# Peptides against a protein of PDB entry 3PUK: the designs that were tried, part 56

Target 1, 227 residues: chain A of PDB entry 3PUK
Amino acid sequence: ERGLKSVVWRKIKTAVFDDCRKEGEWKIMLLDEFTTKLLSSCCKMTDLLEEGITVIENIYKNREPVRQMKALYFISPTPKSVDCFLRDFGSKSEKKYKAAYIYFTDFCPDSLFNKIKASCSKSIRRCKEINISFIPQESQVYTLDVPDAFYYCYSPDPSNASRKEVVMEAMAEQIVTVCATLDENPGVRYKSKPLDNASKLAQLVEKKLEDYYKIDEKGLIKGKTQS

## One batch from the design tools (peptide; aimed at target 1 C127)

Design b2_p24_6 (made by RFdiffusion4)
Pose (drawn by RFdiffusion4):
Structure b2_p24_6 (pose): chain A 227 residues (1-227), chain P 24 residues (1-24)
Amino acid sequence: as target 1 above (227 residues)
Amino acid sequence: SEELEERAENVEEFNEEIEEEEEE
């Protein structure tokens, strides 16, 4: 099947689980708020065992160290989600697991990355960005994770216009991961209608996905595709 | 922007360093 959640599942399995899957052994997977919703969206937690995951735990709440099991961190590039990882490895009196495998849902800010590039420890065996920043709500419908996006798009023009841009970029880069997961590099068009916001956004997506496929690293897609 | 390139390159270089440490 080619359901939107089937496509995403095929990505997570190959880009995350298979990428650190060691046939004979199992791992503990850690999730933040987003990745929880993402995984609950495209599979049942039963399917995870077959993928090398014996236990899933919340990265937020404190956990008991299992120094003989390797950890699979499947998290978003969020300050909260990352600060929690640094609690397990490096500073201080660490560690909590035998090894660390980090998979970011999206591009990791240099700011956050530096905070973990230091307290690195030989543990962090891998750090990848897979670029999936959306929810496969239905086999043909997707939703983003841009909190309070509606308000910061139609609010007046007061002080909180600086956040509008923050929301506008968050939508743009998050939409780009939708195209990348679908292995599509589509042409961009907007409606040029009420308030003309789709124009500003259409430009951000166009610019960002040009910069994106200048890096992919999957090498499957470059230049505009038939979409 | 180019920030994305920098971010991607930093991650690639970090992973290469990890691979070199594993070989040691």

Design b2_p24_6_s1 (made by RFdiffusion4, then SolubleMPNN; from b2_p24_6, 12 letters changed)
Fold by OpenDDE base, seed 2:
Structure b2_p24_6_s1 (fold): chain B 227 residues (1-227), chain A 24 residues (1-24)
Amino acid sequence: as target 1 above (227 residues)
Amino acid sequence: SDELIKQYKKLKEFNEEIKKEEAE
């Protein structure tokens, strides 16, 4: 059994499709680069049809308006994806769709969130963060979607220090989303070494895990589990 | 931690506002 893929699909089904499901209603689904890969890794088009999706569109592409249909935006909380969303709904006279359900794959920064609220709040029916920022490859293997992660983490160039920190934080966040998806809070074990990327990442993961489970969607505090 | 908590609260409040608007 494709354990991780099944878990990811189940999470998406419950957190996204079940959340916005209305009887007899079909939606257009908008995907970005990451969510396209994510869904492709864990489901088929037939699965999406069963969930009430009539057509999938790329959020980055110019699209014809379908004003009579609601849109499901399953996107990453990036400036690029958010800007595309804003273009669809930013103008009152030129809305692409009837309304929007927005599901972010991860934490949406305040700057982006505030921008959305200020410009498109009346068009939004739901806004949720589902915390899935990884791509399952095998039953227990996943890929982090952090651009140039290897380059920045292992670059000897000191000018990349600030970018390295951002990348490390993004990686930590994605690892936390894996744990959240699997409903596991592993005890992080590492040996502290100065300038060690693995140790730094582990520390970030531990901190973020603590924060996440302290105020999770269920409002519960989870204890640490064995991984 | 404080920032994360603040963000979650903002999101919850936003969705509550959305629900109220739909009910009207």
Scores: peptide ipSAE 0.351, ipTM 0.847, DockQ to the pose 0.680
OpenDDE base, seeds 1, 3, 4, 5: peptide ipSAE 0.339, 0.298, 0.347, 0.284; ipTM 0.842, 0.825, 0.844, 0.819

Design b2_p24_6_s2 (made by RFdiffusion4, then SolubleMPNN; from b2_p24_6, 12 letters changed)
Fold by OpenDDE base, seed 3:
Structure b2_p24_6_s2 (fold): chain B 227 residues (1-227), chain A 24 residues (1-24)
Amino acid sequence: as target 1 above (227 residues)
Amino acid sequence: SDELAKQYKSLKEFNEEIKKLEEE
C-alpha cells in the first residue's frame, strides 16, 4: 500500500480502535457511505477483525438488534447519519445495541451534537471527532468527499456562485484535515486559472490551517513548511 | 478559531463526564 493509505489506517487504528478497545470484547461497527469507502481504501476485513470488530453494518439499513453487544459508530457528522444513530438509541425506540462508541470523521455541528446529548447520553460511552474527511488514492493523492465539487467550482453560471463558495469551503476544510492527519502545515501551491478558483481555495486553506494550528489537539503551534 | 476551541472543549468535557460515570 502507498504511504497515504498507511497513514490513514494508522490514524484510524490509533484514534478509533485503540481508543475503545477492551480485551476480549467484540463490537459491531456501523458505517455510512463515506466511512465505508474510507475503510475500503485503507484496510481489509481481516484488519478489522484484528481490531475487535465482529461485523460491519450499514447505518442506513434496517438492522436486527444485538442488544448484548456494544456498537462502534464510525460515521460522518451529517443529519442523515446522526438520525440513523438516534433511531438505534433514541427514546422512541428500543435500543439496538448495549452501548455506543461514536467517532465522527469531521467536526460535528453543535446542533447535531446537542441533539445526540439530549436523547442518547446514557447510551454513549465515547464521542470523538477524528478529522478524516478524505479518501486516500495514492501516496500523495486523495479524494475529497464534496458532492458536485467539480460542477460548481467550474460552472460559469452565476446562479451557482453561492453553492460554489460552500463547496470551496468544504474542500478547504477537508484539505486541512489531510494536513492534520499527516501532521503537516504545508505552504499552499496553486496555479492561477481564469476563474481564480485556485487562488480562492488557497486562501481558504491557508486561513483554516492557521486557525487549526493555533489550537490543535495538543495545543501546539506549528510553523508553516514548504510543500 | 474560537468555534473550534469551543467544540473541542465541549466534546472533551462530555467524554470526561462519560468516563467518570463509567468509573462509578
Scores: peptide ipSAE 0.144, ipTM 0.714, DockQ to the pose 0.601
OpenDDE base, seeds 1, 2, 4, 5: peptide ipSAE 0.141, 0.141, 0.129, 0.122; ipTM 0.717, 0.708, 0.713, 0.701

Design b2_p24_6_s3 (made by RFdiffusion4, then SolubleMPNN; from b2_p24_6, 10 letters changed)
Fold by OpenDDE base, seed 2:
Structure b2_p24_6_s3 (fold): chain B 227 residues (1-227), chain A 24 residues (1-24)
Amino acid sequence: as target 1 above (227 residues)
Amino acid sequence: SEELKKQFEKLKKFNEEIKKEEEE
């Protein structure tokens, strides 16, 4: 199927499951709120079983240790998700799993990455960013997962200005991940309006797209595609 | 651009270190 869901699944399969696949090895997979929604939108449990996943667990919940199994963490690079990961491996005596493969849905901030490296490096077998921060709805429709995006973007309260910028940055990043997933570099078209949120977002997207395609995994500059 | 490049290099280095530790 040529739909966005199929593209997303293919990306996850290649970037995550194929990356950590070992013959005959089964893993437990840990998901957060976003990745639960993401996987639910583009695959079935049977698909995950075929990829060597025995059990899916919510990273935010208290879980019983399965010390003989390796864990695949497919999570967003948030303090909450990272903290849950650190709790699973932070204690030398009480590791919940044998080892961890970590796949972040987006850019992991240096602060979080350094925290992981400092505390759990010996337990990690792989750490990768796959840059999928959107949920496919239909063949060409997706939703952005930015908490309170509407509220912050349209709030008249000046106290939310800093939060608005953070939200817009997150939205821009997600749009870039869509383009990256689809292997498309759209020409960003916008009318310049100084106070227009859409214009600001477009500028952020354009900047991030330029940065992404200049520094892709292969170091190749991809040309702009026609929208 | 510089930040993304730095991040990429950090992750690459980290994964290389991990691989070396597994082979030892």
Scores: peptide ipSAE 0.352, ipTM 0.842, DockQ to the pose 0.632
OpenDDE base, seeds 1, 3, 4, 5: peptide ipSAE 0.320, 0.336, 0.316, 0.328; ipTM 0.827, 0.832, 0.824, 0.833

Design b2_p24_6_s4 (made by RFdiffusion4, then SolubleMPNN; from b2_p24_6, 11 letters changed)
Fold by OpenDDE base, seed 2:
Order: sequence, then C-alpha cells, then structure tokens
Structure b2_p24_6_s4 (fold): chain B 227 residues (1-227), chain A 24 residues (1-24)
Amino acid sequence: as target 1 above (227 residues)
Amino acid sequence: MEELKKQHEKIKKFNEEIKKEEEE
C-alpha cells in the first residue's frame, strides 16, 4: 500500500525497530499519548510482535519493574514524558528495566537532553530523534497533534499571543516532519484566513524546511517538489 | 540553523559515547 500510513510505518520500522534490533531479544515498549495514537494509526499489535515487542506500556502509568528486559521508549520530547523516563531510571537501586533505547518523535530541547544525559546516561543504549510528529489518517491525509491549537490560533484574546506563537511553532515543526517522512520539500501553499494564521505558519514551515534539509542526515539540500 | 546543527552534533556525540561505553 502506497498510503501515508504505510510510509509512516516503514519509517518507524527502519528508524526505530531496525535501529535497535538484536537477534532473539524482546523489548518492552513505552509509549506516551502521542505515540500511542501514532502507532495505532499505522500498525497492529501483531506488527509490533514481529518487531520484537512483547508488551506495550503507557509511560505515564505506574508500572511494575521488569528488570531483566530492555525497554524501547518511543516518546515525545516533552517534560512530562521525559520526567516519566527519568523516574524509571533515576534511582540506581530501582531501575524499572535493564536498559533503555530512546527514540524521540521530534527535536529534544537541550534542557531535557542534558537532564537525561546527566541522570541516566549509563542506562541508555541509544538516543535518536525520528522526526515524526503527525498522525496519518488517510492515504494523503494527516492531522497535527498540538494541544489547544484551535483555541490559541483563533483566540481574539491578546493575552494568548505568546501562546499562539508557541502553538504555531509546534505546528510548523510537525509539518516539517511530514515532509521529512515523505522525503519531499514542497512549495508551501496556503489560503489566507482573516487572522492570517496560514501565512505566518507558511513562513515558519519554509524556514524550518530550509533548516532541516541543510542539516539532514545526508547533508543534502533537496529542491522543491510539487507535492 | 546553527543551533540545530549544534544539537544534532550533541546527539551524535552522545551516541558515540554510548557505543564506546558498551565496547569497554
């Protein structure tokens, strides 16, 4: 299937599962709210079993230790998810799992990264940014997962202006991850709205696309596509 | 752009450090 769901699954398979695969090894996978939705949208439990995942756990919940097994953390780079990870490995005497593979769905801020490195570096076997921050729904349709995006983007309250900028930044980042996943550098197209949010978002996307392709894994600048 | 480059390098360096520790 050539749909967006299959593309996303293939990306996750290659970037996450193949990256940490060890023959005969089973892992526990820890998911947050976003990655739960993401995986649910593009795979089945049987698919995860084939990739060596024995159990899926919610990172936000209290969990029983399984100290003999390594854990695969596929999570968003948020303070909440990172704090949960740190709780799993922060105590030398009470580690939840044997070790951790960490895959972030987006860029991890320096503050969070440094916190992880300072506290849990010895427990980590891999840390990687995957840059998948969208939910595929149909063959060519995706949705963004930005909390309260509608409220802040369309709020007439000036007190929300700073938060609106943060939301737009997050949306732009997610759109860039779609492009990265599809290996496309599109010319940005938008329809102007009364609040001109689309224009502002488009400018942010263009800027971030330039940054991404200049610094991508291959260091190659790709031309604009007609996507 | 410069900041993003620095971040990518930090992660790369971190993974290299992890790999070295596993080999020791």
Scores: peptide ipSAE 0.401, ipTM 0.857, DockQ to the pose 0.638
OpenDDE base, seeds 1, 3, 4, 5: peptide ipSAE 0.398, 0.395, 0.404, 0.400; ipTM 0.856, 0.855, 0.858, 0.858; seed 4 fails the geometry check

Design b2_p24_7 (made by RFdiffusion4)
Pose (drawn by RFdiffusion4):
Structure b2_p24_7 (pose): chain A 227 residues (1-227), chain P 24 residues (1-24)
Amino acid sequence: as target 1 above (227 residues)
Amino acid sequence: SHLEEMEELKEELEELNEEAEEEE
């Protein structure tokens, strides 16, 4: 099947689980708020065992160290989600697991990355960005994770316009991961209608997905596709 | 620029992953 959640599942399995899957052994997966909703969206937690995950735990709440099991961090590039990882490895009195495998849902900010590039420890055996920043709500419908996006798009023009841009970029890069997961590099068009916001956004997506496919690394897609 | 930042981080990640493989 080619359901939107089937496509995403095929990505997670190959880009995450298989990428650190050691046939004979199992791992503990750690999730933040987003990745929980993402995995619950495209599979049952039963399917995870077959993918090398014996236990899934919340990265937020404190956990008991299992120094003989390797950890699979499947998290977003969020300050909270990352600060929690740094609690397990490096500073201080660490560690909590035998090894660390980090998979970011989206591009990791240099700011956050540096905070883990230092307290690295020989543990972090991998750090990848898989670029899936959306929810496959239905086989043909997707939703983003841009909190309070509606308000910051139609609010007046007061002090909180600086956040509008933050929301506008968050939508743009998040939409781009939708195209990348679908292995599509589509042409961009907007409606040029009420308030003309689709124009500003259409430009951001156009610019960001040009920069994106200048790096992909999957090498499957470059230049505009038939979409 | 945004593209340069993406390229730099990509390289840093590659280097980090290679260092990890060497340590293994």

Design b2_p24_7_s1 (made by RFdiffusion4, then SolubleMPNN; from b2_p24_7, 9 letters changed)
Fold by OpenDDE base, seed 2:
Structure b2_p24_7_s1 (fold): chain B 227 residues (1-227), chain A 24 residues (1-24)
Amino acid sequence: as target 1 above (227 residues)
Amino acid sequence: SSLEELKKMKKELEELNEEAKKLE
């Protein structure tokens, strides 16, 4: 069964492809490491063609300009991915593409967003945040993409405490995006571990879930569901 | 053709996936 994969694909289709779709228009799509894995997990190449994607490019690579084509950036809101985008559009004379549509997989920090606005605002046709920061594997199985998560969460070194907190915050956010994608507000359960990371993560998830449903686009407050 | 484009996209995605694996 493709339960979670189908839900994720439907979300991407609606939030990204349908949002920027123009009749008869083909786009180049720029992906980063995470979004490459994400799309690979939930769609086929035929699906991308149907959505008007003609070429897929790695945002991290040095690419030749295709100035007649518009670009669809489906990327993580990271300094690395944003810097690659800025290199594509930072100079008026050196624009790689005709225009950009940007879709972030998660909340883009104001610092990055302001940097984009300051440098490339005239080239951007759309900039939107979506809430998909996980990789679906099976119907109810997903993987988080948080760099060095294992290292920092399980490190006995107290010097990593601040980094551990950042990682746990990012993990909690990604778990919330799963819940949001599934339209569920689950009760959080965990196994106790010596480092109490599971308890801390659970608390962060619960807090973020509450915040999400309070600010929901539909203004809906949902009760906890069974999961 | 759509088939050629599909083959190209498949190759590109495979390359991207391989690069992603190298970064892990």
Scores: peptide ipSAE 0.000, ipTM 0.245, DockQ to the pose 0.018
OpenDDE base, seeds 1, 3, 4, 5: peptide ipSAE 0.000, 0.000, 0.000, 0.000; ipTM 0.255, 0.247, 0.256, 0.242; seed 1 fails the geometry check

Design b2_p24_7_s2 (made by RFdiffusion4, then SolubleMPNN; from b2_p24_7, 12 letters changed)
Fold by OpenDDE base, seed 4:
Structure b2_p24_7_s2 (fold): chain B 227 residues (1-227), chain A 24 residues (1-24)
Amino acid sequence: as target 1 above (227 residues)
Amino acid sequence: SSLEKRKKMLKELKELNEEAKKLE
């Protein structure tokens, strides 16, 4: 019942921990709301210790400086999380940690990235997107982090059409991250419903999958792994 | 396009990482 959890953990291990690992070095790990849930769903504290994490901290909370240690930021690319990071490293004299490794769970918007570059580039040793924007629940079950998804997708109010589109796009993006994590490029199948949400979502997923694999590290478009 | 935006971001991230490596 832990198939997806193990895959997610393996992805995080390879993309994050192995990427920044230094023998004998301990890091402080900073998590936001999403990544706290994510890690809690697929690992234990003992697992993190094995990966060289001495302590985990909530990025949103005030924290005491530990200037002798490097920090691993595993965070979502949100203004809130980025702003917290910027507070930690925005001033050279007041930086909370020795240096930062940043791993975003998804695509970081240019606006946020530019803010980071402008203010904290010298403090950053790594900055990567790892494309994990879902929480594994069961072997093949995941939870999407899309607020009010149910409400807007099934709202009969036409005034919610714009918001519905945004939600659908966010859902599609997260589904793509699941596929990427599982190394899958599925042929999307759906059953149409009266509101045609499934069809719209399927189209968005297909489009985003294509885009993802076009820009993968290998520069190759994977064929459909599932029909 | 979303694709071009992402490509640009990835390029910038790579450049940042390479620069950071030089400082290590």
Scores: peptide ipSAE 0.021, ipTM 0.401, DockQ to the pose 0.869
OpenDDE base, seeds 1, 2, 3, 5: peptide ipSAE 0.024, 0.000, 0.019, 0.016; ipTM 0.367, 0.271, 0.409, 0.375; seeds 1, 2 fail the geometry check

Design b2_p24_7_s3 (made by RFdiffusion4, then SolubleMPNN; from b2_p24_7, 8 letters changed)
Fold by OpenDDE base, seed 1:
Structure b2_p24_7_s3 (fold): chain B 227 residues (1-227), chain A 24 residues (1-24)
Amino acid sequence: as target 1 above (227 residues)
Amino acid sequence: SSLEERKKMLEELKELNEEAEKEE
């Protein structure tokens, strides 16, 4: 019943915690809105303690400096989260933590990455992008984090057509990240609706899946699996 | 090219910071 949650946790454990783990070292973990929901969906505080996390802090909140401890930033690659990180390390006198390990939940745009590099490079011990942009609910069930998806997808206003396309693209991308996390190439199934949104989304997912597995670093095209 | 450049930059940061960690 918790198959997807377990997979997500395993991914985070290997990609984030194991990557920065040092014996006897405790870290402060900084989370944003998305990663707070993500971790809450797939682990307990006791699990995080076992991974060497002493406390969890919200990146958006004003926090007291803990200069003797290193910080693990598990955040989305958004301007808001990046700006909060930059405030923590932007000045020599105002460094909140000893050093930073940064793990992004998705591809970080070059503009944001360059800002980080320019201001905080000396404070960063690790920077890694992982592909986890969904919230697991149940076994093989997840929710997408796409703001205003319903509004744009079902809006009869033709002025929203361009935004609808962007939303569909974002949804398709998140579905692909689920597949990547699960290491599966599922067949896409959908129920047709009068507005044909499901068909359009399915086509986008199929295309992205094909692209993903064709360009996979292993050069292996995985066959379609039943899901 | 952008992806390759990004990978290179990340590796450079890693190396720089591994050296810094040894000094700590």
Scores: peptide ipSAE 0.156, ipTM 0.780, DockQ to the pose 0.209
OpenDDE base, seeds 2, 3, 4, 5: peptide ipSAE 0.136, 0.115, 0.140, 0.130; ipTM 0.768, 0.755, 0.765, 0.763

Design b2_p24_7_s4 (made by RFdiffusion4, then SolubleMPNN; from b2_p24_7, 10 letters changed)
Fold by OpenDDE base, seed 4:
Structure b2_p24_7_s4 (fold): chain B 227 residues (1-227), chain A 24 residues (1-24)
Amino acid sequence: as target 1 above (227 residues)
Amino acid sequence: SSLEERKKMKEELKKLNEEAKKLE
């Protein structure tokens, strides 16, 4: 059985590194908090070197310009990460890098996408969305990047109900990205708990899976798998 | 549809990127 880590790495390699790789060309890679954790979970620095990455930088930190090098942005589609990117390329005279390759870990909202397109399009060589919004922990285990998920899902306080819904929505979305990564449309299985959170989450996942596969560019609706 | 809009935007961006590559 191929471990989830290897599957994730293979996807990143194919979708990101192979897509922008040029022979003999080195790039600076910009990561955010999530993608730092993601790459750390499934690869080593030596692996990144083999893919033509000379150095990794945190997108949130102040960085010195390296104007002769192209930058690979592997980031989440958040306002914070996008704003950092825009600061790097917003001024023609103050570009930090020669050009940008952008790979989002998830669907980039149209508002953010339009903002990028309007301000930095000439600096962008690639802009793609790849559906990887989870951290592989074990061969068949992943961790969702949803802050405070445990707290809100198991909170007895009714005032947290709205926040719980938001968290569950985010969890469901990330689970769909896992399924997409694994190329699976699973039959969702869960064990019910007193708060019925598992059932609610399962319903959200099922709905989102249906939507995802209906909208899939391949136009292929996959049948339910039992994985 | 949101999907159609997204596809259009991606295509436009792709075109711009291709043009930019020609200038390199």
Scores: peptide ipSAE 0.033, ipTM 0.600, DockQ to the pose 0.287
OpenDDE base, seeds 1, 2, 3, 5: peptide ipSAE 0.026, 0.044, 0.025, 0.029; ipTM 0.448, 0.601, 0.502, 0.573; seeds 2, 5 fail the geometry check

Design b2_p24_8 (made by RFdiffusion4)
Pose (drawn by RFdiffusion4):
Order: sequence, then structure tokens, then C-alpha cells
Structure b2_p24_8 (pose): chain A 227 residues (1-227), chain P 24 residues (1-24)
Amino acid sequence: as target 1 above (227 residues)
Amino acid sequence: SFTYTGDVSDSDTELIKKESVHFF
């Protein structure tokens, strides 16, 4: 099947689970709020065992150290989600697991990355960005994770216009991971209609996905595709 | 051919502006 959640599942399995899957052994997966919703969206937690995951736990709440099991961190590049990882490895009196495998849902800010590039420890065996920043609500419908996006797009023009841009970029880069997961590099068009916001956004997506496929590293797609 | 529909949702996730990103 080619359901939107089937496509995403095919990506998570190959880009995450298989990428650190050691045939004979199992791992503990850790999830933040987003990745929980993402995984619950495209599979049952039963399917995870077959993928090398014996236990899934919330990265937020404190956990008991299992120093003989390797950890699979499947999280977003969020300050909260990352600060929690640094609690397990490095500073201080650490550690909590035998090894660390980090998989970011999206591009990791240099700011956050530096905070973990230091307290690195030999543990962090891998740190990848898989670029999946959306929810496969239905086999043909997707939703983003841009909190309070509607309000900060149609609010007046007061003080909180600086956050409008923050929301506008968050939508743009998050939309781009939708195209990348579908292995599409589509042409961009907007409606040029009410308030003309789709124009500002269409430009951001166009610019960001040009920069994106200048780096992909999957090498599957470059230049505009038939979409 | 396939057609997809996009939408936006709410969450408690912290939203930050990304000034720069690191590449692997």
C-alpha cells in the first residue's frame, strides 16, 4: 500500500530502526511528545519488537539506568528533548545506557547541537537527521506541529509579529520534510488571494527546499520532480 | 497519481526559530 502512513513507516524503518539494528540484540527507544504521536500514527507498538525495540520510554520523565542496553533516541531537535538526553550522558555523574543512537526528526540547530557535541562521550555512536516533521493523520492527509500557528497568522499587527515569522519558517521547513519524505521536489505556487500570506510562505518553502536538496545525502532526489 | 491535503495542529512542543543548522 502507498498510504501516507505507509510511506512514513517505510522511512522510519529504513532510516532509523534498520540503521542501528544489530540482528542479535534489542534496544530501548526513547520518545518525546512529537515522536510519540508520530509512531502511534503509523504503527502499533507491537511492530516495534520486530524492529529491535524491546522497550519504549518517555525521554521526559526520569528513568532507571540500564547500563547494559543501548539507547535509541528518536526525538525532535527541541531544547527540552535534547536537555533530557544530556541528563543521561555527560554532565553529570553519568551515564545511563551503554551507547546512544540519536535520530532527530528535523535539522538540529547548531545551538542545541553544540550542547551535545561537547558532553558527547564515546557513547553517542550516531547522530542523524531523518527529516520527518509531520503526522500522517490519514493515508492522504497530513498535519504539522506548529503550536498556535493559526493565531500568530491572523492576529493583528501588535508586538507578537516577531513570532509570526517564527511560525512562518516553522511551517516552511516542516512542509519541506513532507516533500522530502515523499521524495518529491515540487514546483511552488500560491493562491495570491486573501491577505496574500501563501505568497510569503511559498517563497520560504521554495528557498528552503532548494537548500535542502543541496544537502539531502539520500541522493535520491535533486532538481524539480513531476509534482 | 496521488493527491495529498495538508493541515496544521496544536501541541505543547516548544517552538524555536532556527538561525542555523548543523549538517552530518

Design b2_p24_8_s1 (made by RFdiffusion4, then SolubleMPNN; from b2_p24_8, 10 letters changed)
Fold by OpenDDE base, seed 1:
Structure b2_p24_8_s1 (fold): chain B 227 residues (1-227), chain A 24 residues (1-24)
Amino acid sequence: as target 1 above (227 residues)
Amino acid sequence: SRKITLSVSNSNIELIKKESVVYF
């Protein structure tokens, strides 16, 4: 009955916790703002304990080193979160943890990835993208995390056109992660209103769905589910 | 069929699929 929350948790369990699980090993998990909300929406601390997480820490806060323990970073691919990670491992003499497993909630830009690779590659055991960029609110409800979406979507100022495009792209990407999480390739429809926001966003979602399933991890093309 | 519904104010986008109804 948990619906979407259960699906999200199952995906995180498989993609993150099972991937880095080692018998008898406890890890410290580092979260950012988004992943804190994400995990709090779909699991309990008891669930994380069962997955070998002893402590949850905020990546943005100053933390005391625990050099004997490995760290699991479940974070967004943002400059802020990446910079915090780099501070933990950038200095060989002051590494906060024994090693790192990094799981990004979305595509990590090459610029950020290369920055990590250049400075901390020896400390990293895993670095993966899991494509979950939404928050399940209830069994069949989720929310997107797109700053200032309302302002830019409804701004009459032409100077905001570029930012509106960025916002809509971000929204479309997050919607696609919902579909990917559910393993669905749905048909996209929209209700026409005086504003073209719905139409434009629908087109972006449709295009991104097509791109995602044309080049899936197995090289398979999944047909649209329109029934 | 079931739907995933996106609402931007009064503008709605629907993702049509077989087995789920998701709102946001």
Scores: peptide ipSAE 0.038, ipTM 0.514, DockQ to the pose 0.056
OpenDDE base, seeds 2, 3, 4, 5: peptide ipSAE 0.019, 0.033, 0.023, 0.024; ipTM 0.406, 0.513, 0.477, 0.450; seeds 2, 3, 4 fail the geometry check

Design b2_p24_8_s2 (made by RFdiffusion4, then SolubleMPNN; from b2_p24_8, 11 letters changed)
Fold by OpenDDE base, seed 1:
Structure b2_p24_8_s2 (fold): chain B 227 residues (1-227), chain A 24 residues (1-24)
Amino acid sequence: as target 1 above (227 residues)
Amino acid sequence: SRKITLSVSNSNIELIRKESVAYF
């Protein structure tokens, strides 16, 4: 009945909580703005307690150290979230937690990954990318998190062309994570309108789907989804 | 077949399941 919400929760449970679960161990979970919305859309606090999470903390806020507990970071691969993590573990004398498990909602750029590796590698027990960058609203509905999408997509100013491209790339990436989460490799169609936004976005989605499943096929030999 | 429709204002994008291809 929950549809997409159930699928998202199941994926998070498998990819994140099952991956770092240890018997009798409670963890503190650190969330950023996006993952707070994501988890609130598909689970309850009771669900998180069952997965061994004792408390949820906002990664952006100052927090008191709990040095005897391990921390589960479920965060976006952004400079802001990564910097907050680095502040928690950058100082060996004042580490906030015993150790860290890091799960990124999307591909983490090499620049950010290398920054983490260089400064905090000894504190990290796990670091994975799980490719969930959308918010399920109901059984068949989800939303994207792309700042200023409306402004740049409809801006008549040519100076905004580069930013429009960045926005459309981000939207396409998030749509692909929906497909990946649903384990789907669909065809892409669009309704033609006076503006070419739908056409451009559709092309980006189609290309990114192709790229994603080409990579996936290398390891899993996954076929295209049947109609 | 099930499809997913994304609407960007009045522009719609549809994700439609295709024929399955198996790899061996």
Scores: peptide ipSAE 0.056, ipTM 0.575, DockQ to the pose 0.055
OpenDDE base, seeds 2, 3, 4, 5: peptide ipSAE 0.023, 0.030, 0.041, 0.027; ipTM 0.423, 0.441, 0.532, 0.486

